# Designs tried in a protein design run: peptides against a protein of PDB entry 6NYY. Part 96

Target 1, 212 residues: chain A of PDB entry 6NYY
Amino acid sequence: KHFEQAIERVIGGLEKKTQVLQPEEKKTVAYHEAGHAVAGWYLEHADPLLKVSIIPRGKGLGYAQYLPKEQYLYTKEQLLDRMCMTLGGRVSEEIFFGRITTGAQDDLRKVTQSAYAQIVQFGMNEKVGQISFDLPRQGDMVLEKPYSEATARLIDDEVRILINDAYKRTVALLTEKKADVEKVALLLLEKEVLDKNDMVELLGPRPFAEKS
Target 2, 212 residues: chain A of PDB entry 6NYY as posed
Amino acid sequence: KHFEQAIERVIGGLEKKTQVLQPEEKKTVAYHQAGHAVAGWYLEHADPLLKVSIIPRGKGLGYAQYLPKEQYLYTKEQLLDRMCMTLGGRVSEEIFFGRITTGAQDDLRKVTQSAYAQIVQFGMNEKVGQISFDLPRQGDMVLEKPYSEATARLIDDEVRILINDAYKRTVALLTEKKADVEKVALLLLEKEVLDKNDMVELLGPRPFAEKS

## One batch from the design tools (peptide; made by RFdiffusion4, then SolubleMPNN)

Design b2_p20_1_s1 (from b2_p20_1, 11 letters changed)
Fold by OpenDDE base, seed 2:
Structure b2_p20_1_s1 (fold): chain B 212 residues (1-212), chain A 20 residues (1-20)
Amino acid sequence: as target 1 above (212 residues)
Amino acid sequence: HMPAEVVREIFPAYRSIAPP
């Protein structure tokens, strides 16, 4: 317990028990996090959930911790599942509230970065082809793109297609598992913090063998 | 950057919802 709290403090910052979210905002966070948790539970290549919390920490309104696998090679299918899990919060908000919030900004950034990396760095798109270029990092001088404006437009179009495909897959999954998302969200609103055991009790064992 | 490092940077083991 003390060791876990120390890690949480180092990674997430101090628990801001004084930040009282409005009930509607707390509900939005609970359903957002439930969307991520359920998507990750039913996607084979998502990282296993260790903990999810709707207690504000540092600058975050809620957080989740995962147990990453030691992995050096990623398939297109594995990256798609990671994208779908990352979209789980936005999709849950759409399914349950019929509206979207700014809460998914970081998720959309990650999904966008992943899509560009797959297409431009990993050569995983059939239309763009077997290309690999370095993406400019934040603060790097915008060097001349090693490809034409036509290729840039094609990349942008294929990024949108990939993200939309991941979004549709996530909508299908969380629509099928809508009752599970509701159960997780309600339990989060009650307990504020869930661990892997809470998820097993609520949803049953994760249907994928933990490949250590 | 190694591909695995790029993936781990994009999808970290810790995630939070940040206010705008």
Scores: peptide ipSAE 0.480, ipTM 0.897, DockQ to the pose 0.618; fails the geometry check
Fold by OpenDDE base, seed 4:
Structure b2_p20_1_s1 (fold): chain B 212 residues (1-212), chain A 20 residues (1-20)
Amino acid sequence: as target 1 above (212 residues)
Amino acid sequence: HMPAEVVREIFPAYRSIAPP
């Protein structure tokens, strides 16, 4: 009861300050971004969070900035963690609201692209095999796929499996860390912008050594 | 594209949530 009232006061206070988003939408954005932030915090191979904001800017309802590492080689496990972090927003919405929104469209596009790249370009799928094909770029003449329709179906199936595995992993993680997601979301609703220090204060130090 | 470039393009250092 007291916690719910505190949330309502924070949400109601935000409604007065930001005319851009309805309180419920802002809440959705906060929990979406909190899902990404917490997933990235507890996934070893996710890029460290620098800043997250639920203040609409330009065409975005919110944004996050990361500190990427200089990296030339990626493992399958590293790419999986990146996929999981990318799914964190969608998963958070599902866990907290029991509904999904269009907010994850770009995330799902990235996850889809990453899955296809892993399977078709990087040869990271055992069923498809150690093959590598160039994916047609948008605007290239629709060259015939360099593989059979049977292979195309296999690729599509394995892409779905990979995405589903990433999704399940993210669900498990954010369910375990549900209280942390809520803490981050509530703090986002209060401050609208969080940095790395806010995350450390809230969650403790990121459990992975920062590779300099 | 080099593999690392593909990965960096897919997972950029900046992410935004698109409006509906």
Scores: peptide ipSAE 0.490, ipTM 0.893, DockQ to the pose 0.467
Fold by OpenDDE base, seed 3:
Structure b2_p20_1_s1 (fold): chain B 212 residues (1-212), chain A 20 residues (1-20)
Amino acid sequence: as target 1 above (212 residues)
Amino acid sequence: HMPAEVVREIFPAYRSIAPP
């Protein structure tokens, strides 16, 4: 109930159509969102898409809503799929435009945070090993890292490897599904808002059983 | 912080493209 009301308030928030995107920017946003949507559609452990919009709301140029599962334990595979979905926008821009924009800044931040969490909090990297350190919160004094500079360098290298692996996986997926990304992008440009039913009509049912 | 909370904070149910 509270989640539905929060969704309704976010949905019912005043469409301040105040920011008119230029047609080329709107196109970029549509393909960016289509990349996320298609990646999430074909990645088993991505959260199901409920709605995607390219209508600017507040400071956002577009948005998506997902239906997360109640989950308390995450595998390395599940986190990789989430990283790939998050990279879907950047990858779509690269595939379709041969250029990247600043639109993926928040996505890259999330992917970076996820990679560091996997390596230094969850102990999911074989080279770094079974370690778990608290990451400094934003605004906490950077306490001295409880590990050597050599370990810090190793962590940084393994973070880059993990992100690059996720990126390559996303490139492979969206290249295979390029026609689907195009279909979603074009439909977004037409309708500005797509729901799960639009996606099912366009792409067929999501190939993963929604465990209710 | 519970690991699940960290994951949920990184990958929220709502995503917005912020202008730069």
Scores: peptide ipSAE 0.495, ipTM 0.898, DockQ to the pose 0.544; fails the geometry check
Fold by OpenDDE base, seed 1:
Structure b2_p20_1_s1 (fold): chain B 212 residues (1-212), chain A 20 residues (1-20)
Amino acid sequence: as target 1 above (212 residues)
Amino acid sequence: HMPAEVVREIFPAYRSIAPP
């Protein structure tokens, strides 16, 4: 508890008790976070959820904490599960509201970055091939791309394909688990904060052995 | 960057919904 609170304070800042979300916005946040939580619960290679909150902190409308494993090598399948978990919020909004919000901006950025990294850094795309380029960092002068415009177009196309595949996988998962997403969202609206134990009580044990 | 560092940077242990 104290360690989690310390991390929350350092990363999330102080709870802004003054930032009252409208009920509809709070509902959107709850279902968004429930989508992430349920996707992560049923995806083997997603990081285990420690805590999820819909209490606004700092600039965030909600937050989640995960327990990452010490890992040095990632497979394409593992990265796909991470992408799917990251899309869980957007997909949940689509499934439950038939509309999407700006709440997924950071998630989409991460998914985009992951897709580009897989294709142009890790060589994980068959069409682009066994290539590895350094992606320009924020603030680096946009040097000439080390590849042709034709290759750039191919990369862009394959990034979209990869993201769309992750999106479709997430839609299929959260559609199957729609009732679980609803349960988590409703419990979030009631408690505002859930931990791993709340998830176990609600959904049962996570179907994947915690690799210690 | 080492591949694992790239992955950890993209998928951090903390996630927040940015305000619009």
Scores: peptide ipSAE 0.487, ipTM 0.898, DockQ to the pose 0.623

Design b2_p20_1_s2 (from b2_p20_1, 10 letters changed)
Fold by OpenDDE base, seed 2:
Structure b2_p20_1_s2 (fold): chain B 212 residues (1-212), chain A 20 residues (1-20)
Amino acid sequence: as target 1 above (212 residues)
Amino acid sequence: SMPYEVIKEIFPAYRTIAPP
C-alpha cells in the first residue's frame, strides 16, 4: 500500500481530494480512462494495466497506470499498439459523446513525440528511410535542421499518417469493444478506482499471455 | 538517451489533463 501510494504520487501527483468535478466532467473522465484501459486490454503489445482511477491527482483528472515490461528493444508494431492505447481516451470520448475535450492534450503530446521518434530517430518509416536525427530537447537551441525543407515536409506528412493510422485502428478496436468500454466506465463511476482483478471480472482474462 | 529511456518516458502513464 505505501509503495503503491508512492508510485501514484510520482505518476499522478498529490490527490486533490478537494477538487470536485461536475457530474458531466466526471462522466467524461470515466469514459476517457475506460478507453485507455480497454484499448490496453485488447492490444497485444500494450503494457498490462495495473490501475485505472478517476480521482483527480496533480494536473490529472484521472489516470491509467500500466506495468511496463523490462523491455529494451521495441518493434514498430509494439510502438503502434502503445500509440493506440494512448489514443484510447480521445477515441472513447468521440465514440460515446460525439465530441472531444482538452483532456487528451498529454496523450496527444506523447503520441506526437512517439511518432516523430519512430520516423526520425528509429528509421521506422520507409519513405523517410533509414535515418536517425536527434530531436531538439526542451531548452536546446534549435540548430539548423540537418535535412532539407522537402524532407521536413515529408517527415511532417508521415507523422500525421502514422498518428491517423493509429487513431483509426483505435476507433475500430473501441467500436468493436464499445460495450466493454461502457462496463469499465460505469464501474469507474461507482468505485472511482479499478485494478487488474476488477478488469478480469468485467472483461474476462486478458486475451494475450503476459510474457513473464 | 537510449531508445528504451525515451519510450519509457513517453509512456509511463496515461492521464486526463485539466485545462491550465
Scores: peptide ipSAE 0.178, ipTM 0.701, DockQ to the pose 0.532; fails the geometry check
Fold by OpenDDE base, seed 1:
Structure b2_p20_1_s2 (fold): chain B 212 residues (1-212), chain A 20 residues (1-20)
Amino acid sequence: as target 1 above (212 residues)
Amino acid sequence: SMPYEVIKEIFPAYRTIAPP
Protein backbone atom coordinates (compact mmCIF):
# COMPACT_ATOMS: atom_id res chain seq x y z
CA LYS B 1 0.00 0.00 0.00
CA HIS B 2 2.65 2.55 0.93
CA PHE B 3 4.77 1.69 -2.08
CA GLU B 4 1.77 1.90 -4.40
CA GLN B 5 0.78 5.23 -2.90
CA ALA B 6 4.29 6.55 -3.32
CA ILE B 7 4.32 5.51 -6.96
CA GLU B 8 0.88 7.03 -7.47
CA ARG B 9 2.08 10.31 -6.02
CA VAL B 10 5.09 10.32 -8.30
CA ILE B 11 3.01 9.39 -11.34
CA GLY B 12 -0.11 11.42 -10.78
CA GLY B 13 0.72 13.88 -8.07
CA LEU B 14 -1.70 14.65 -5.29
CA GLU B 15 -5.34 13.77 -5.65
CA LYS B 16 -7.36 16.81 -6.60
CA LYS B 17 -10.57 16.07 -4.73
CA THR B 18 -11.73 19.58 -5.52
CA GLN B 19 -11.66 19.03 -9.26
CA VAL B 20 -15.20 18.05 -10.12
CA LEU B 21 -15.56 16.84 -13.67
CA GLN B 22 -18.86 17.12 -15.45
CA PRO B 23 -20.54 13.74 -15.88
CA GLU B 24 -19.83 13.71 -19.62
CA GLU B 25 -16.17 14.52 -19.04
CA LYS B 26 -15.91 11.82 -16.39
CA LYS B 27 -17.48 9.38 -18.84
CA THR B 28 -14.92 10.40 -21.46
CA VAL B 29 -12.08 9.82 -18.99
CA ALA B 30 -13.49 6.43 -18.02
CA TYR B 31 -13.65 5.24 -21.63
CA HIS B 32 -10.23 6.76 -22.34
CA GLU B 33 -8.58 4.91 -19.46
CA ALA B 34 -10.54 1.76 -20.27
CA GLY B 35 -9.02 1.93 -23.75
CA HIS B 36 -5.52 1.96 -22.27
CA ALA B 37 -6.36 -0.84 -19.86
CA VAL B 38 -7.92 -3.15 -22.45
CA ALA B 39 -5.23 -2.49 -25.04
CA GLY B 40 -2.59 -3.34 -22.44
CA TRP B 41 -4.52 -6.46 -21.46
CA TYR B 42 -4.67 -7.92 -24.97
CA LEU B 43 -1.27 -6.84 -26.31
CA GLU B 44 1.42 -9.44 -25.70
CA HIS B 45 4.30 -7.05 -25.27
CA ALA B 46 2.47 -4.44 -23.21
CA ASP B 47 3.47 -4.08 -19.59
CA PRO B 48 1.03 -5.67 -17.13
CA LEU B 49 -1.64 -3.34 -15.76
CA LEU B 50 -1.32 -2.55 -12.07
CA LYS B 51 -3.98 0.08 -11.63
CA VAL B 52 -6.37 2.23 -13.62
CA SER B 53 -7.98 5.32 -12.12
CA ILE B 54 -10.31 8.11 -13.13
CA ILE B 55 -9.62 10.14 -10.00
CA PRO B 56 -8.01 13.42 -11.07
CA ARG B 57 -4.40 13.82 -9.94
CA GLY B 58 -2.10 16.72 -10.65
CA LYS B 59 -2.65 17.67 -14.29
CA GLY B 60 -4.17 14.31 -15.17
CA LEU B 61 -7.84 13.41 -15.17
CA GLY B 62 -7.09 9.71 -15.03
CA TYR B 63 -4.25 7.27 -15.47
CA ALA B 64 -3.31 3.69 -16.18
CA GLN B 65 -0.32 2.39 -14.23
CA TYR B 66 1.74 -0.53 -15.44
CA LEU B 67 4.45 -2.70 -13.97
CA PRO B 68 7.63 -2.08 -15.92
CA LYS B 69 9.83 -5.03 -16.79
CA GLU B 70 13.55 -5.10 -16.29
CA GLN B 71 14.24 -4.88 -19.99
CA TYR B 72 17.08 -3.12 -21.77
CA LEU B 73 16.56 -4.39 -25.32
CA TYR B 74 13.33 -3.78 -27.19
CA THR B 75 12.15 -5.25 -30.47
CA LYS B 76 10.05 -3.41 -33.04
CA GLU B 77 7.10 -5.60 -32.07
CA GLN B 78 7.46 -4.68 -28.42
CA LEU B 79 7.68 -0.99 -29.23
CA LEU B 80 4.64 -1.25 -31.50
CA ASP B 81 2.54 -2.84 -28.76
CA ARG B 82 3.60 -0.08 -26.39
CA MET B 83 2.57 2.50 -28.95
CA CYS B 84 -0.79 0.78 -29.37
CA MET B 85 -1.37 0.71 -25.62
CA THR B 86 -0.48 4.40 -25.47
CA LEU B 87 -2.98 5.14 -28.25
CA GLY B 88 -5.70 3.10 -26.52
CA GLY B 89 -7.29 6.11 -24.87
CA ARG B 90 -7.58 8.16 -28.07
CA VAL B 91 -8.88 5.17 -29.99
CA SER B 92 -11.47 4.38 -27.33
CA GLU B 93 -12.78 7.93 -27.50
CA GLU B 94 -13.10 7.69 -31.26
CA ILE B 95 -14.85 4.30 -31.17
CA PHE B 96 -17.35 5.17 -28.46
CA PHE B 97 -18.00 8.87 -28.98
CA GLY B 98 -17.12 9.51 -32.62
CA ARG B 99 -15.08 12.49 -31.41
CA ILE B 100 -11.67 13.05 -29.87
CA THR B 101 -10.58 15.29 -27.01
CA THR B 102 -7.43 17.01 -25.81
CA GLY B 103 -7.06 14.28 -23.18
CA ALA B 104 -4.67 12.31 -25.36
CA GLN B 105 -2.07 15.09 -25.66
CA ASP B 106 0.50 13.41 -23.42
CA ASP B 107 -0.15 10.03 -25.03
CA LEU B 108 0.42 11.48 -28.49
CA ARG B 109 3.60 13.15 -27.31
CA LYS B 110 4.93 9.82 -26.06
CA VAL B 111 3.90 8.01 -29.24
CA THR B 112 5.55 10.71 -31.34
CA GLN B 113 8.76 10.49 -29.33
CA SER B 114 8.78 6.71 -29.59
CA ALA B 115 8.20 6.79 -33.34
CA TYR B 116 11.01 9.26 -33.94
CA ALA B 117 13.35 7.28 -31.70
CA GLN B 118 12.61 4.07 -33.60
CA ILE B 119 13.34 5.69 -36.93
CA VAL B 120 16.24 8.04 -36.19
CA GLN B 121 17.95 6.44 -33.17
CA PHE B 122 17.36 2.72 -33.50
CA GLY B 123 17.50 2.39 -37.29
CA MET B 124 14.26 0.41 -37.31
CA ASN B 125 12.86 1.85 -40.55
CA GLU B 126 13.84 0.30 -43.87
CA LYS B 127 13.45 3.49 -45.92
CA VAL B 128 15.41 5.71 -43.57
CA GLY B 129 17.92 2.92 -43.03
CA GLN B 130 20.49 1.93 -40.44
CA ILE B 131 21.13 5.41 -39.10
CA SER B 132 21.34 6.77 -35.58
CA PHE B 133 21.54 10.40 -34.50
CA ASP B 134 20.64 12.31 -31.38
CA LEU B 135 17.29 14.02 -31.20
CA PRO B 136 17.47 17.69 -30.30
CA ARG B 137 16.78 18.23 -26.63
CA GLN B 138 14.43 20.95 -25.49
CA GLY B 139 16.52 24.10 -25.26
CA ASP B 140 19.34 23.03 -27.52
CA MET B 141 19.98 25.53 -30.25
CA VAL B 142 18.54 24.07 -33.40
CA LEU B 143 21.92 23.21 -34.81
CA GLU B 144 22.02 22.19 -38.44
CA LYS B 145 20.27 18.89 -38.86
CA PRO B 146 22.85 16.16 -39.38
CA TYR B 147 20.81 15.10 -42.43
CA SER B 148 19.44 16.65 -45.61
CA GLU B 149 16.03 18.23 -46.05
CA ALA B 150 15.08 15.25 -48.18
CA THR B 151 15.96 12.96 -45.29
CA ALA B 152 13.98 15.19 -42.93
CA ARG B 153 10.90 14.83 -45.13
CA LEU B 154 11.41 11.10 -45.34
CA ILE B 155 11.69 10.83 -41.56
CA ASP B 156 8.52 12.86 -41.07
CA ASP B 157 6.65 10.70 -43.56
CA GLU B 158 7.82 7.45 -42.01
CA VAL B 159 6.96 8.68 -38.50
CA ARG B 160 3.41 9.37 -39.65
CA ILE B 161 3.20 5.97 -41.29
CA LEU B 162 4.42 4.21 -38.14
CA ILE B 163 1.99 6.09 -35.90
CA ASN B 164 -0.88 5.48 -38.30
CA ASP B 165 -0.06 1.78 -38.40
CA ALA B 166 -0.08 1.66 -34.61
CA TYR B 167 -3.35 3.59 -34.59
CA LYS B 168 -5.00 1.22 -37.07
CA ARG B 169 -3.80 -1.78 -35.09
CA THR B 170 -5.26 -0.26 -31.93
CA VAL B 171 -8.57 0.50 -33.68
CA ALA B 172 -8.79 -3.10 -34.85
CA LEU B 173 -8.02 -4.44 -31.38
CA LEU B 174 -10.38 -2.20 -29.43
CA THR B 175 -13.14 -2.68 -31.99
CA GLU B 176 -12.82 -6.42 -31.50
CA LYS B 177 -12.75 -5.90 -27.73
CA LYS B 178 -15.35 -3.11 -27.71
CA ALA B 179 -17.57 -4.90 -25.18
CA ASP B 180 -14.60 -5.34 -22.86
CA VAL B 181 -13.73 -1.63 -23.09
CA GLU B 182 -17.30 -0.79 -22.18
CA LYS B 183 -17.28 -3.20 -19.22
CA VAL B 184 -14.09 -1.64 -17.88
CA ALA B 185 -15.37 1.90 -18.44
CA LEU B 186 -18.65 1.21 -16.67
CA LEU B 187 -16.88 -0.39 -13.73
CA LEU B 188 -14.50 2.59 -13.57
CA LEU B 189 -17.49 4.91 -13.36
CA GLU B 190 -18.70 2.89 -10.38
CA LYS B 191 -15.44 2.26 -8.52
CA GLU B 192 -13.22 5.05 -9.92
CA VAL B 193 -10.19 2.78 -9.37
CA LEU B 194 -9.56 -0.73 -10.68
CA ASP B 195 -6.69 -3.09 -10.02
CA LYS B 196 -5.45 -6.23 -11.76
CA ASN B 197 -7.89 -8.40 -9.83
CA ASP B 198 -10.85 -6.33 -10.98
CA MET B 199 -9.64 -6.76 -14.55
CA VAL B 200 -9.33 -10.53 -14.12
CA GLU B 201 -12.84 -10.72 -12.70
CA LEU B 202 -14.21 -8.64 -15.53
CA LEU B 203 -12.25 -9.91 -18.53
CA GLY B 204 -10.79 -13.20 -17.36
CA PRO B 205 -7.11 -13.93 -16.99
CA ARG B 206 -4.74 -12.02 -19.22
CA PRO B 207 -4.13 -14.24 -22.25
CA PHE B 208 -0.35 -13.89 -22.01
CA ALA B 209 1.81 -15.69 -19.52
CA GLU B 210 3.44 -13.25 -17.17
CA LYS B 211 7.08 -13.58 -18.04
CA SER B 212 8.58 -14.05 -14.60
CA SER A 1 -2.91 9.32 -20.04
CA MET A 2 -0.21 6.70 -19.57
CA PRO A 3 2.58 7.88 -17.24
CA TYR A 4 5.17 5.85 -19.11
CA GLU A 5 8.10 8.20 -18.70
CA VAL A 6 7.50 8.60 -15.00
CA ILE A 7 7.57 4.85 -14.60
CA LYS A 8 10.92 4.78 -16.37
CA GLU A 9 12.29 7.34 -13.96
CA ILE A 10 11.10 5.30 -11.00
CA PHE A 11 12.53 2.08 -12.35
CA PRO A 12 16.11 2.68 -13.47
CA ALA A 13 16.27 -0.76 -15.00
CA TYR A 14 13.72 0.44 -17.50
CA ARG A 15 15.67 1.95 -20.37
CA THR A 16 14.12 5.04 -21.88
CA ILE A 17 13.14 4.44 -25.47
CA ALA A 18 13.26 8.14 -26.22
CA PRO A 19 15.67 10.57 -24.62
CA PRO A 20 13.90 12.71 -22.00
Scores: peptide ipSAE 0.025, ipTM 0.561, DockQ to the pose 0.085; fails the geometry check
Fold by OpenDDE base, seed 4:
Structure b2_p20_1_s2 (fold): chain B 212 residues (1-212), chain A 20 residues (1-20)
Amino acid sequence: as target 1 above (212 residues)
Amino acid sequence: SMPYEVIKEIFPAYRTIAPP
């Protein structure tokens, strides 16, 4: 317990007890996080959830911690599952509230970055082909794109397709598991912090063997 | 960057919700 709290302070910063979320905002955060948690639970290649909190810390309204596996090679399917888990919050908001919030901004950024990386760095798109270009880093001089404007448009189109496919997959999953998302959200609202054991008690064991 | 480094950067073990 003390060790976990120390890690939380190092990673999440100090609890800002001064940021009292409005009840409706707290509800939104709970369902957002429940969407991530449930998506990650039922997606084979998502990282296992260690902890999720809806207590505001530092600049965040909440946080989640995962136990990543040591892995050096990733398939398209594995990256798709990661994208779907990342979209889980936005999708949950849509399913339960019929509205979207700014809470998913960082998630959408990650999904976008992942999609571009898959297409232009890893050569994982058939239309774009087996190409690999370095993506401009923030702060690098505006280097001209190493490809034509036509290729840029193709990349943009294929990125949207990939993200939309991930989104649809996430919608299907969380619609199927809607009751589980509700259970997790309600428990988050009650406890504010859930761990892996809480998730097991609520949802049963994660249906995927822990890769040793 | 190695592919796994890129992926780890995009999907870190720690995630935060941005304030509205």
Scores: peptide ipSAE 0.478, ipTM 0.903, DockQ to the pose 0.621
Fold by OpenDDE base, seed 5:
Structure b2_p20_1_s2 (fold): chain B 212 residues (1-212), chain A 20 residues (1-20)
Amino acid sequence: as target 1 above (212 residues)
Amino acid sequence: SMPYEVIKEIFPAYRTIAPP
């Protein structure tokens, strides 16, 4: 207990007991997190969920912890699953509420970064081709793009296509698993914190063998 | 940066909802 609390404090910050989320907002957070959790559960190449919480902490309205595998090489399929899991919150909000919130801002940033990396760093797009450019890091001088404006437009178009494909895949998945998202969301609203065991009890064992 | 480092940076083991 104390060790887990210490890790949670280091990772998530102090619990903001004073931030009382409105019931509707707390519900939105629960369904958002349930979307991530269920998407990750049913996507083979998503990182396994360890813990998810809708208790507000210094760094956000909720958090999730994953157990990433040690991996050095990634396929397009693996990266797509990661993108879909990352979109799970936004998609859940759309499915259940017919509206989207600002809660997915960080998720969308990550998805965008991943899409650009796949296309311009890893050469994973057939139209753009076998190219690899270093993306400017935050704070690097705006390096002149080493490619033409036409190439820039092509990259932007293909990024949008890739993200849209990931989004559609996530919509299809969470629509199929809508009842599971509901179960997880309701249990989150009750317990505020779920672990892997809670997920197993709700959804059954994760259908992908943990390559231990 | 190595590809796996880029990916780990984009998809960390810890996620929060909404920026701080």
Scores: peptide ipSAE 0.479, ipTM 0.898, DockQ to the pose 0.564

Design b2_p20_1_s3 (from b2_p20_1, 9 letters changed)
Fold by OpenDDE base, seed 1:
Structure b2_p20_1_s3 (fold): chain B 212 residues (1-212), chain A 20 residues (1-20)
Amino acid sequence: as target 1 above (212 residues)
Amino acid sequence: SMPREVIDEIFPAVSRIAPP
């Protein structure tokens, strides 16, 4: 208990008990996090959820903690599952509320960065080809792109295709598992914090063997 | 940067829903 709370403080920051989310905002956060959790549960190559919280801490409305796999090589399929899990929050909001919120901004940033990395760093797109360029980091001098504007347009188009494919896959998954998303969201609203054991109790064992 | 470093930076072990 005390050790877990200490880890939570380090990870989540200080509980700002003063930041009372409106009930509708708290509901949105719960369904958003449930979308991530359920997507991660049913995607083989997603990182397993360790803990999810909808208790506002610091500047965050909630947090999720995952156990990353120690790996050095990634396939397109593995990266796609990570993208789908990352889109799980946005997709859950769409399925349950029929509206889009700003809550997915960081998720969309991650998905965008992943898509660009796959296409221009890892050479994983057939149309763009087997190329590898470093993406400018924030604060790097905008050096001239090592490719033409036509190539830039192609990259942008293929990024959109990849993200849309991940989005559609996530919509299909969470639509199939809609009842599970709702169960997780409702339990989050009750307990405010869930762990892997809560997920097992609610959904049953994860359908993928944990590589020990 | 190594692919692992890129992926770990994009997908950190801890994610936060932050207000904009």
Scores: peptide ipSAE 0.388, ipTM 0.876, DockQ to the pose 0.591
Fold by OpenDDE base, seed 5:
Structure b2_p20_1_s3 (fold): chain B 212 residues (1-212), chain A 20 residues (1-20)
Amino acid sequence: as target 1 above (212 residues)
Amino acid sequence: SMPREVIDEIFPAVSRIAPP
């Protein structure tokens, strides 16, 4: 108990008991997190969920904790599954509410960064080709791009295509698993915190063998 | 940067929904 609370404080920050989300906002957060959780459950190459919480902590309205695999090499398919899991929250909001919120801002940032990395760092796009450029990190002087404006436009177009493909795949998955997303969301609204065991009880064992 | 470092930076083990 005390040790878990200490870990939760390190991961999530201090519980802001004073940030009472309106019931509708709390519902939105629950379905958003359920979308991530279910997408991650049914995507082979997604990192398995360890814990999900809709208790506001620090500046966060909720959080999910994953167990990353010790992996050094990533395929295009593996990175796509990670993108789809990351889009799970936004897609869940669209499916259940017919509207989207600002809650997916960080998710969209991650998806955008991943798409650019795949295309310009890992050479994973056939149209752009077998190229690798260092992306400017936060704080680096934006040096002139080592490629033409025509190449920049091509990169931007292919990034959009990749993100849209990931989005469509996530829509298809969570539409198929809509009942599971609702089960997870409702249980989150009841318990506020779920772990891997709660997910197994609710959805059954994850259909992918844990590569131990 | 190693590809792993890039991926780990993009997809951290803890994801938070933050208000904008």
Scores: peptide ipSAE 0.385, ipTM 0.876, DockQ to the pose 0.602
Fold by OpenDDE base, seed 4:
Structure b2_p20_1_s3 (fold): chain B 212 residues (1-212), chain A 20 residues (1-20)
Amino acid sequence: as target 1 above (212 residues)
Amino acid sequence: SMPREVIDEIFPAVSRIAPP
């Protein structure tokens, strides 16, 4: 208890008891997080969920904690599953509410960054080819791109294709697992915090062996 | 940066829903 609360304070910041989410916003957050959790549960190469919370902390409306694998080499398939898990929140909102919110902005940023990294840094796109360029970091002077405007357009198009493929995969998965997303969301609304054990009790053991 | 560092930066172990 005390140790977990200490970790939560380090991870999430101080509970702002004063930021009471409206019931509809809290519901949206619960289903958003349930989408991430369920996508991560049923995607082999997603990071396993350790904890999810819909308790507002600091500036956050909630958080999810994952157990990272000690991995140095990533396949395209592994990165796709991570993208799908990251899209799980947005997709859940669409499936359950027929509307999307701004809550997925950070998720979309991550997915976008991942897609660009795969195409431009890791050479994982056949049309763009086996190239590797450094992406300018936010705040770097917009130096001239090391490639033509035609190549820039191609990269942008292939990024959208990759993201759309991840999105469609996530829609298919969470549509199949819609009842599980609902169960997780409802339990989140009740408990506000779920751990790995709660997920096992609700969904059964994760279908992929945790390679320790 | 090593690919691992790039991936870990993009997909941190803790994800937060932040208001815009």
Scores: peptide ipSAE 0.390, ipTM 0.874, DockQ to the pose 0.598
Fold by OpenDDE base, seed 2:
Structure b2_p20_1_s3 (fold): chain B 212 residues (1-212), chain A 20 residues (1-20)
Amino acid sequence: as target 1 above (212 residues)
Amino acid sequence: SMPREVIDEIFPAVSRIAPP
């Protein structure tokens, strides 16, 4: 208990006992996090879930902790699965509530950044081609783009396509696994925190071997 | 930045639901 709380404090910050989520908001968070958890469980190249929590902490209403693999080279497929996992919360909200919330803002930021990186840094888009430009860092003067406005529009279009494809893939997955998302969400509402063992108990062993 | 650094920055080991 004390050790887990210490890890949780490091990861999530101090429990803000003062943030009372409305029951409906807590339900939304549970299904959102369940979406991430289940997407990560059934996507081969997603990082395995270690812990998921719907206890409000610091700057978050909930969190999911993953165990990243020691990896230096990433494929398009691997990055797509990461995008899908990241969209899992938003998609779960859509599937279960027929509405979306602001809870996915950071997820959408990550997905957007990943899509741009894939297209303009890693050269992973066939239409844009084998290009690699440094993306402006937050706070850097946007240097003149080394490409035309036409290329900029193409990049923006292909980013949208990539994100939409990831979204559709995630919708398909979580629709197929809808019962599993519900199981995880309901257990989250009961326990507030789940670990990998809870996920194994609910869903069975993760279908992908952990590459050690 | 190395691709790994970019990916690790984009996809941190801990994801959080943003407060409303």
Scores: peptide ipSAE 0.385, ipTM 0.876, DockQ to the pose 0.635

